# Peptides against a protein of PDB entry 7AE7, part 212

Target 1, 321 residues: chain A of PDB entry 7AE7
Amino acid sequence: KVYKDLREFLEVLEQEGQLIRVKEEVNPEPDIAAAGRAAANLGKNQPAVFFEKIKGYKYSVVTNVHGSWQNHALMLGLDKNTSTKDQFYELNRRWDKFPVPPNVVKREAAPCKENVIDKDINLFEILPLYRINEQDGGFYISKASVVTADPEYPDDFNKLNVGTYRIQVKDRDRVGIQALAMHDIAVQLEKAEAENKPLPIAITIGNNPLVTFMASTPVGYNQNEYEFVGALQDGVPMDIVKSDLYDHLYVPAGSEVVLEGHIIPRVRTVEGPFGEFPGSYSGARLQCEVKIDRITHRTNPIFENLYLGIPWTEIDYLMAL

## One batch from the design tools (peptide; made by RFdiffusion4, then SolubleMPNN)

Design b2_p23_8_s2 (from b2_p23_8, 10 letters changed)
Fold by OpenDDE base, seed 2:
Structure b2_p23_8_s2 (fold): chain B 321 residues (1-321), chain A 23 residues (1-23)
Amino acid sequence: as target 1 above (321 residues)
Amino acid sequence: SLEEIIAEVEERAAADDKSRVTP
């Protein structure tokens, strides 16, 4: 089984008993994080939790999508009871199929292009934002696949980076991003900042589960994460579409939300604190700032976000493979 | 309520565990 988008995966999770659908209206805080904790604390068969109605918001939230070995087996299109050993064996077998180039689809065929916001941008109108931890210094987007390119080689598809970074919402149209020196985005940003130029960025939310998996998996600077997604799909190419603002950036065709913008050169603003681990908060730091210039989204977009809590959480499963 | 959501999560997990124990 191959998935085109998050929705096809959530349907399979629900059919397999690996998704809890909450139909009643919930409070953003503390209900979303508390339900995510309850799901994670089951120890096995941890389901995704899908919230249809969030008080004060228009759209839905899903958490804990990668939160179990059963969900990881289903992501690979295997039986949900496939052992971790057999999942690793199959993952390694498929990894050797790299590269599998993606299909570039037309804009009119890409679900992420169904709606456009290019003025009066307000992230709170599109994303049901909540504090993941009670003492967090703000709202976080913790499960985005962030697309950037090498500004010296913008047309080199092998240098197109898809990574997962900590993103704090700073304003209606601004986010802070944690670009650490070990991340490929930091290399690309350094090149842009050397010339005092903005770095083009697309922050994608609610993707094909293998895109989210590969965005959290370190690869070589000259390796494209989308070509690994095709390998992990057992040789079936994934679908990508050109970004609206940038000819050299491609996003997953099925993304629920795409935030297109730029990293402001040589600007740093206060980010954090954030609960990176249970009972531990990172101190506030100066981090990069992104201006959001355009949003594209599916009709009734699903906000996919991490639950961060006591191991084993969704992040531990994403890092363990 | 939050308690009802937690209870639903726990009940579903218990149901899945029972389905595996059927020989």
Scores: peptide ipSAE 0.047, ipTM 0.657, DockQ to the pose 0.014
Fold by OpenDDE base, seed 4:
Structure b2_p23_8_s2 (fold): chain B 321 residues (1-321), chain A 23 residues (1-23)
Amino acid sequence: as target 1 above (321 residues)
Amino acid sequence: SLEEIIAEVEERAAADDKSRVTP
């Protein structure tokens, strides 16, 4: 099976007994993190946890979407009981199909374009933000697929990067992003900052599960993650759409939320602390600052976010393949 | 409550495990 969006995947997870739907109103803290921890601590068959109602917010949250080998099997469109060996075999078989170019759809055909916010941007109105760990220095967006391009070669689709980065919410329309030197985004940012120019960015939330998987998987600088998604879909192209602000940035057509903006050149702000591991907080660092200039979102957007805790958590499964 | 949410997560996971063991 191939999934167009997060919603089609969540439907399959629910049908397969790999999703828990919480219908009662929850507190964003500590309830979301505690339920994510409880799901992770099952050790096997760890379900996604979907919160329909969050106190003080309009929209829903889902956690632990990639939180088990069963969820990984289902992501690949395999039987949920497919062995890790057979999942790895199938992943490698499909990887050799690269490249499978994506379909560029019209704006009107892209679910991520159902609603637009271009003024009075407030991330807290769109995303049910919460602290993932009790001692986190703020709210994190931990499972976004971040789209950037080479500012010297903006029309080179092979240099379009889709990556996962730690994102701290700083203000209603500002986020900090951790761009490490080993990431393709850091190369692109260096080029933009050399010219004292903003780097265009699209932060996409709630995607096709293979987009999220590929955004967490290192690829070559001249390899497009969307072309790997098509390979991992066994040769079925994924659907992408142009960003609203930038002709050269393409986002997944099915994204729940797209935050379009720019990295402010030569500005660094305090980011962290964040609980990357239990009992180990990464120290505060000076990181890049993103201005959010436009939001597009699906009606009733689902905030997909990662639970981080003691291994084995969702991140360990994402990195184990 | 948080306890009810945790209990629901544990109960549903236990129910799914039981359904898989029944031939």
Scores: peptide ipSAE 0.052, ipTM 0.649, DockQ to the pose 0.015
Fold by OpenDDE base, seed 5:
Structure b2_p23_8_s2 (fold): chain B 321 residues (1-321), chain A 23 residues (1-23)
Amino acid sequence: as target 1 above (321 residues)
Amino acid sequence: SLEEIIAEVEERAAADDKSRVTP
């Protein structure tokens, strides 16, 4: 099976017994992180946990979507009991289909465009934000697929980067982003900052699970992650749509939330601490700052976020491939 | 409650484990 969006995947996870739906109202802290931990600690067949109601928020949260080999098999459209060996074999077989160019859909056909916020932006109205770890210095968006382009070659689709980065919420319309020198986004940012220009950015949340997987998988600077998603869909193109603010940025058509904005050139603000590992926090550092200028979102958007806990965590399954 | 959510997670996991051990 191929999935157009997160919702189609969550439906399959639920049908396969790999999703727990929490219908009762929960506290964002500590309930979300604690339930995610309980799911991860099962050791096998770790389900996604879907919270329908979060106290103080309008929308839902899902965690641990990639949190097991069963969920990974289902992501590939395989039987949930497919062995890890056979999953790797199938992944490698499909990888050789690269490139599979995406379909560019019309704006009216893209679910991520159902609603627009272009004024009075408040991330807390759209995302049920919570601390993932008790000692975190703020709220993190840990499972976003971040889209940027080369500012020297903005129309070169092969240089369009889709990556996963640590994002801290800083204000209603501002986030900090960790763009390390080893990331493709850092190359693009360096070019923009050399000219003292903003770097256009789209932060996409709640995607087709293969988009999230590829955004977490290192590829070459001149390789487009969307063309790998099509390969991993066994040659079925994924659907993308043009961003609202930028002609050269394309986002997954099925994204639950798209934050469009820019990295402010030559500005660095304090980010962290963040609990990357149980009992280990990365120190506070000066990181890039993003201004959010526009939001598009699906009606009743689902906030997909990582659970971070003891291995095997969701991040370990995303990185093990 | 958080305890009820954790218990539901654990019960569902235990049920899935039992269903696989039945030959």
Scores: peptide ipSAE 0.030, ipTM 0.621, DockQ to the pose 0.014
Fold by OpenDDE base, seed 1:
Structure b2_p23_8_s2 (fold): chain B 321 residues (1-321), chain A 23 residues (1-23)
Amino acid sequence: as target 1 above (321 residues)
Amino acid sequence: SLEEIIAEVEERAAADDKSRVTP
């Protein structure tokens, strides 16, 4: 089984008994984090949790999508009871198919382009933002696939980076992003900042589960994560679409939300604290600031967000492969 | 269980509503 988008994967999770659907209105805090924690703490067969209604918001949240070995097997299109050993064997077998180039679809064929916001941008109207941990310094987008390119080689598709970074919401149209020196985005940003230029960025939320997986998997600077997604789909190309603002940035065609904008050159703002583990907060740091200039989104977009807590959490499953 | 997770979410939602109504 190959998934075009998050929705096709959530349907399979629900059919396989790996998704809890909460239909009652919940409070964004503490209910979402509490349910995500309860799901993670089951120790086995940890389900995704889908919140249909959130007080004060228009749209839904899903968490713990990659939160179990069963969900991981299903992501690979395997039986949910496939052993971890057999999952690794199959992953390695498929990895050897790299590169599998993506299909570039037309704008009109991309579900992520169904709706556009290009004025009066307010992230709180599109994303049901909540604190993941009680002591978090703000609202985080923790499971985005962030697309950037090399500003010296913008037309080199092999240098297109799709990565996962901690993102704090700063304002209606601004986010802080944690670009560590070990990340490809930091290399690209350094090049842009050397010339005092903005770095073009697309922050994509609610993707095909293999996109989210590959965005969390380190690859070579001259390797494209989308070409690995095609490999992990057993040789089936994934669908990408050109961003609206930038000719050189491509986003997953099925993304629930795409935040297009730029990293402001030579600006650093305080980010954090964030509770990466219970009782362990990463200290406040000076991080990059992104201006959001355009949003595209699916009708009734689903905000996929990470639950962070005591291992084994969703992040541990994403990092263990 | 799935039911326990739902029940915990419901109990917390109900507790928050009660705490807001107590002056």
Scores: peptide ipSAE 0.024, ipTM 0.555, DockQ to the pose 0.024

Design b2_p23_8_s3 (from b2_p23_8, 11 letters changed)
Fold by OpenDDE base, seed 4:
Structure b2_p23_8_s3 (fold): chain B 321 residues (1-321), chain A 23 residues (1-23)
Amino acid sequence: as target 1 above (321 residues)
Amino acid sequence: SLEEIIKEVEERAAADEKSRVEP
């Protein structure tokens, strides 16, 4: 099976007994993180946890979407009981289909374009933000697929990068992003900053699970993650759409939320601490700052966010293959 | 309550595991 979006995947997870739906209103803290931890601590068959109602917020949260080998099998459209060995075999078999170019859909055909916010941007109105760990220095968007391009080669689709980066909410319309030197985004940012130019960015949330998987998977600088998504879909192209602000940025057509903006050149602000591992916080660092200039989102957008904890957590499953 | 949510997560997971082991 191939999924167009997060919603189709969540439906399958629920049908397969791999999603717990919480219908009662929860407190964003500590309830979301605690329930995510409880799900992760089951040791096997760890379900996604979907929170329909969050106190003080309008929209839903889902966590632990990639939190098990069963969820990973289902992501590949396999039986949930498929062994890790057979999942690895199938992943490698499909990897050889690279490249599978995506379909560029029209704006009108893209669910991520259902709603637009271009003024008075407030991330807290769109995303039910919460602290993932008690000692986190703020609210994090930890499972976004971040789209950037090479500013020297903006029309080179092979240099379009879709990566996962730690994002801290800094203000209503600003986020900090951790761009490490080993990340493709850091190379692109260095080029933009050399000219004192903003780097265009699209931060996409709540995607087709294979987009999220590929955004967390290291690929070559001249390899497009969307072309790997098509390969992992066994040769079925994924659907992408042009961003609203930038002709050279493409986002998944089915994204729940798209934050379009720019990295402010030569500005660094305090980001962190964040509890990447229990009992070990990455200290506060000076990181890049993104200004959000436009939001597009699906009606009743689902905020997909990562639960982080002691291995094996969702991040370990995302990185294990 | 948070305790009820955690309990529901654990109970559902236990039920799914039972359904898998019982033929």
Scores: peptide ipSAE 0.138, ipTM 0.739, DockQ to the pose 0.015
Fold by OpenDDE base, seed 3:
Parts: sequence; structure tokens; C-alpha cells
Structure b2_p23_8_s3 (fold): chain B 321 residues (1-321), chain A 23 residues (1-23)
Amino acid sequence: as target 1 above (321 residues)
Amino acid sequence: SLEEIIKEVEERAAADEKSRVEP
């Protein structure tokens, strides 16, 4: 089985008994984090948790999508009871199919383009934002696939980077991003900042589960994560679409939400604290600031967010393969 | 309620474990 988007994957998770649908209205705090913790703490067969109704918000949240070995097997289109060993062998077999170039679809064919917001941007109207941990310094977007390019080689598709970074919401139209020096985005940002130029960025939320997996998997600077997604789909290309603001940035065609904007050059603002581990908060740091200039989204967008808690959490499963 | 959600999560996990042990 190959999935075009998050919704196709969530359907399979629900059919396989690996998704809990919460139909009652919940409080964003503490209910989302507490239910995510309960799911993660089951030790085996940890389900995704889908919240249909969140008090004070219009849209839904899903957590713990990659939160189990069963969910990873299903992501690969395998039986949910496939051993971790057999999952690893299949992953490696498919990895050798790299590169599998993506299909570039027309704007009109891309579900992520169904709705556009280009003025009076307010992230709180689109994303049901909540604190993941009680002592978090703000709201985090923790499971986004962030798209950037090399500003010196913007037309080199092999240098297009899709990565996962810690993102704190700072204002209605601003986010802080943790771009560590070891990440490809930091190399690209350094080049832009050397010229005192903004770095174009697309922050994509609610993707094909293999996009999220590859965005969390380190690859070479001259290797495109979308071409690995096609390999992991056993040779089936994924669908991408050009961003609205930038000709050189491509986003997953099926993304639930796309935040398009730029990293402000040579600006650093306070980010954090964030609970990276239970009882351990990373201190406040000076991090990059992104201005959001445009949003595209599917109708009734699903906010996919990471649950962070005691290991084994979703992040541990994403790093274990 | 949050308690009911947690309980449902635990009950589903217990049911899946039983289905795996009883072929």
C-alpha cells in the first residue's frame, strides 16, 4: 500500500485498530498531551490519537501517528505485525531504489492548495495550538517537514532540503525555528545571511507519513528527501507541487497546511523553554525567526503534532529505523 | 472526559494483546 497523504494513512490506521478517534470536545490543555501520553505508555500497539473537536478551535489534531512498530509497518504498507527486523530489511531493500524522482503536479491538482490565506494571517485560526508540556514556554509545531533550498543553487533540485526542526509559535504570523549548525538548513541560512537576504521557507504540516519519516532521517546535502520517499514507496513517485511564493520550493501536494514565508536575516529572538525530555527543559535560546507571508491548506485541515514524553515516544520510533 | 479517553486507550490495547495471544 502507498499513501498519497496523511488522510489515507489515518484511514488505514483506523481500519487496523491503530487509531483512537476522540469525538467529544476536549480541552487543548491538558487533554491532548495527557491522551498522547496514555497512548505512548501502552508499551506496544501504541495507537494514533485523533481529536475531532478542540475547545476554542475549528479544526482537528492527530498525535502519535508514528508512535509504534505497528504504525511503522503500516507506513511501509506491510502487515501491522511485521517484525522490526523484517521492517528494517524491507526499508533497506527499498532504500537502494534511490533516486525515484517525484511527480510535479499542477496547482489545481494539489489538495494543499484548496484554500489560501494571504492577508491578516493568524496561525491560531488554522492550527489548534496547545502546550505539549505544562512548562513549555509556548506553543510548538513539532512534526513539520520544513522545505528550504540552497540560495546559491536555487534551481538544483538535489540541494532542496526537507527537514524536521523545533518550531515555536511567536505571534500570529511568526515562528521561531531551531536551525542547528549540523543541519542542512543551517548551511543554507548561513549563505543567505552572508548576503543579508531572507531565506525562503515552506513549513509543511500533515504529510504522507514517509515524507515525515524522511524529513527526520539525515541524508546527504546533495540528496533530495522526496526521491527517497519514492524509493521507500517501492518505486512509486510521490506527488509534489510548486510553492505559491517561490518557484524553486516544492511542497508535498497532499499537505494539510503549508506555511510559506522567510527566515529574517541576522535576527535572533528568544525561543523556549521546551520539554525535550520529561523533567528536562532546554533553556531559552536565541533562535531564528520566520515571518509567515502565505498559508495554503486543505479544507478542514488536520494538525499533525508530535507527542513528547517518556521514551519510547513517537520520536524514538522515527529515529530507530 | 480525559479519564474515559485514557481508559479507552488502555482497553483497546488490552484487547489487541488478547487477539495476538489467542490465535
Scores: peptide ipSAE 0.049, ipTM 0.663, DockQ to the pose 0.014
Fold by OpenDDE base, seed 5:
Structure b2_p23_8_s3 (fold): chain B 321 residues (1-321), chain A 23 residues (1-23)
Amino acid sequence: as target 1 above (321 residues)
Amino acid sequence: SLEEIIKEVEERAAADEKSRVEP
């Protein structure tokens, strides 16, 4: 089975008993993190947790989507009881199908284009933002697939990078991004900053689960993550669409929310702290600043965010594959 | 309440596990 978007995957998780739907109104803090902890503490068969109603917000949140081996099996379109060994075998078998080029769909065929915001941008109106940990220095978007290109080779699709980065919300239309020197985005940013130019960026939220997986998986600088998604779909291409602001940036056609903007050249602002692990806070650092210039989103967008806070967090499953 | 939400998550997960183990 192949999924076009997050919604098709959530439907399968629910059918397979791997999603808990919370229908009662919750407080963003501490209820989301606490319910996520309760789900993760089950020790096995950890479900996703879907919050339909969040106090003070219009839209929903889902957490722990990749939070178990059963969810990973289902992501691969396998039986939920497929062993970890057999999942790895199948993953490796499919990996050899690289490259599988994506389908570029028309704008009118892309669900992520259903709604547009280009004025009076306010991230808090679109995303039910909350602190994951009580001591976090702000609100984090921790499960975004971030799209950037090489500014010297913008038309080279093989240099298009889709990565996962720590993103702190700084203002209504601004986020901080942790672009470490080991990340492909840092190479691209260095080239842009050498010329004192902005780096174009698209921050995509609520994707096909294999996009999220590949964005968290290191690949070569000249390898496109979307071509690996097609490989992991056993040779079925994924659907992508051009960004609205940049002809050379492509986003998943089914994304729940797309934040289009630019990294401001040679600007660094304080970011953090963030509780990456319980009792382990990464200190405050000077990080890059992104201005959001345009938002596209599905009607009633789902905010997918990481669950963090106990051993064998969702991120541990994403990194273990 | 938060306690009710946590309990609901735990009870639903436990019910699903039982349904899988019972023949």
Scores: peptide ipSAE 0.137, ipTM 0.734, DockQ to the pose 0.015
Fold by OpenDDE base, seed 2:
Structure b2_p23_8_s3 (fold): chain B 321 residues (1-321), chain A 23 residues (1-23)
Amino acid sequence: as target 1 above (321 residues)
Amino acid sequence: SLEEIIKEVEERAAADEKSRVEP
């Protein structure tokens, strides 16, 4: 089975008993993180947790989407009881199909374009933001697929990067992003900053689970993550759409929320602390700042976010493959 | 309540485990 978006995957998770739907209103803190922790601590068959109603917010949250081997099997369109060995075998078999170029769909056909916000941007109106850990220095977007291009070769589709980065919400229309020197985004940012130019960026939230998987998987600088998604879909192309602000950036057509903006050149602001591991907080650092200039989103957008807790966490499953 | 949500998560996981062990 191939999934067009997060919603099709959540439907399968629910049908397979791998999703818990919380229908009662919850508090953002501590209820979301505590329920995510309870799900992760089950040791096996860890379900996604879907919160329909969150106090003070309009929209829903889902956590622990990749939080088990069963969810990974279902992501690959396999039986939920497929062994880890057989999942690796199938992953490797499909990997050899690279490249599978994506389909570019029209704006009118892309669910991520159903709604637009281009003025008075407030991230808190669109995303049910919460702290994962009590000692976190703020709200984090921890499961976004971030799209950037090479400023020297903006039309080279092979250099289009889709990566996962630590993103802290700084203001209504600003986020901090951790671009480490080892990441492809850091190479692209260095080129933009050399000329004191903004780096165009699209931060995509709530994607096809294979997009999230590939955004968390290191690939070559001249390899496009969307072409691997098509390979992992057993040769079925994924659907992408052009960003609204930038002709050279493409986002998943089914994204729940797309934050379009730019990294401000040569600006660094305090980011953190963040609880990367239980009882271990990364110190505050100076990180890049993104200005959000436009939001597109599906009607009733789902905020997909990581649960970060005791190993084995959702991150451990995403990194183990 | 948070306790009820945690309990629901645990009960559902226990039910799925029983269904897997019953031949």
Scores: peptide ipSAE 0.060, ipTM 0.675, DockQ to the pose 0.014

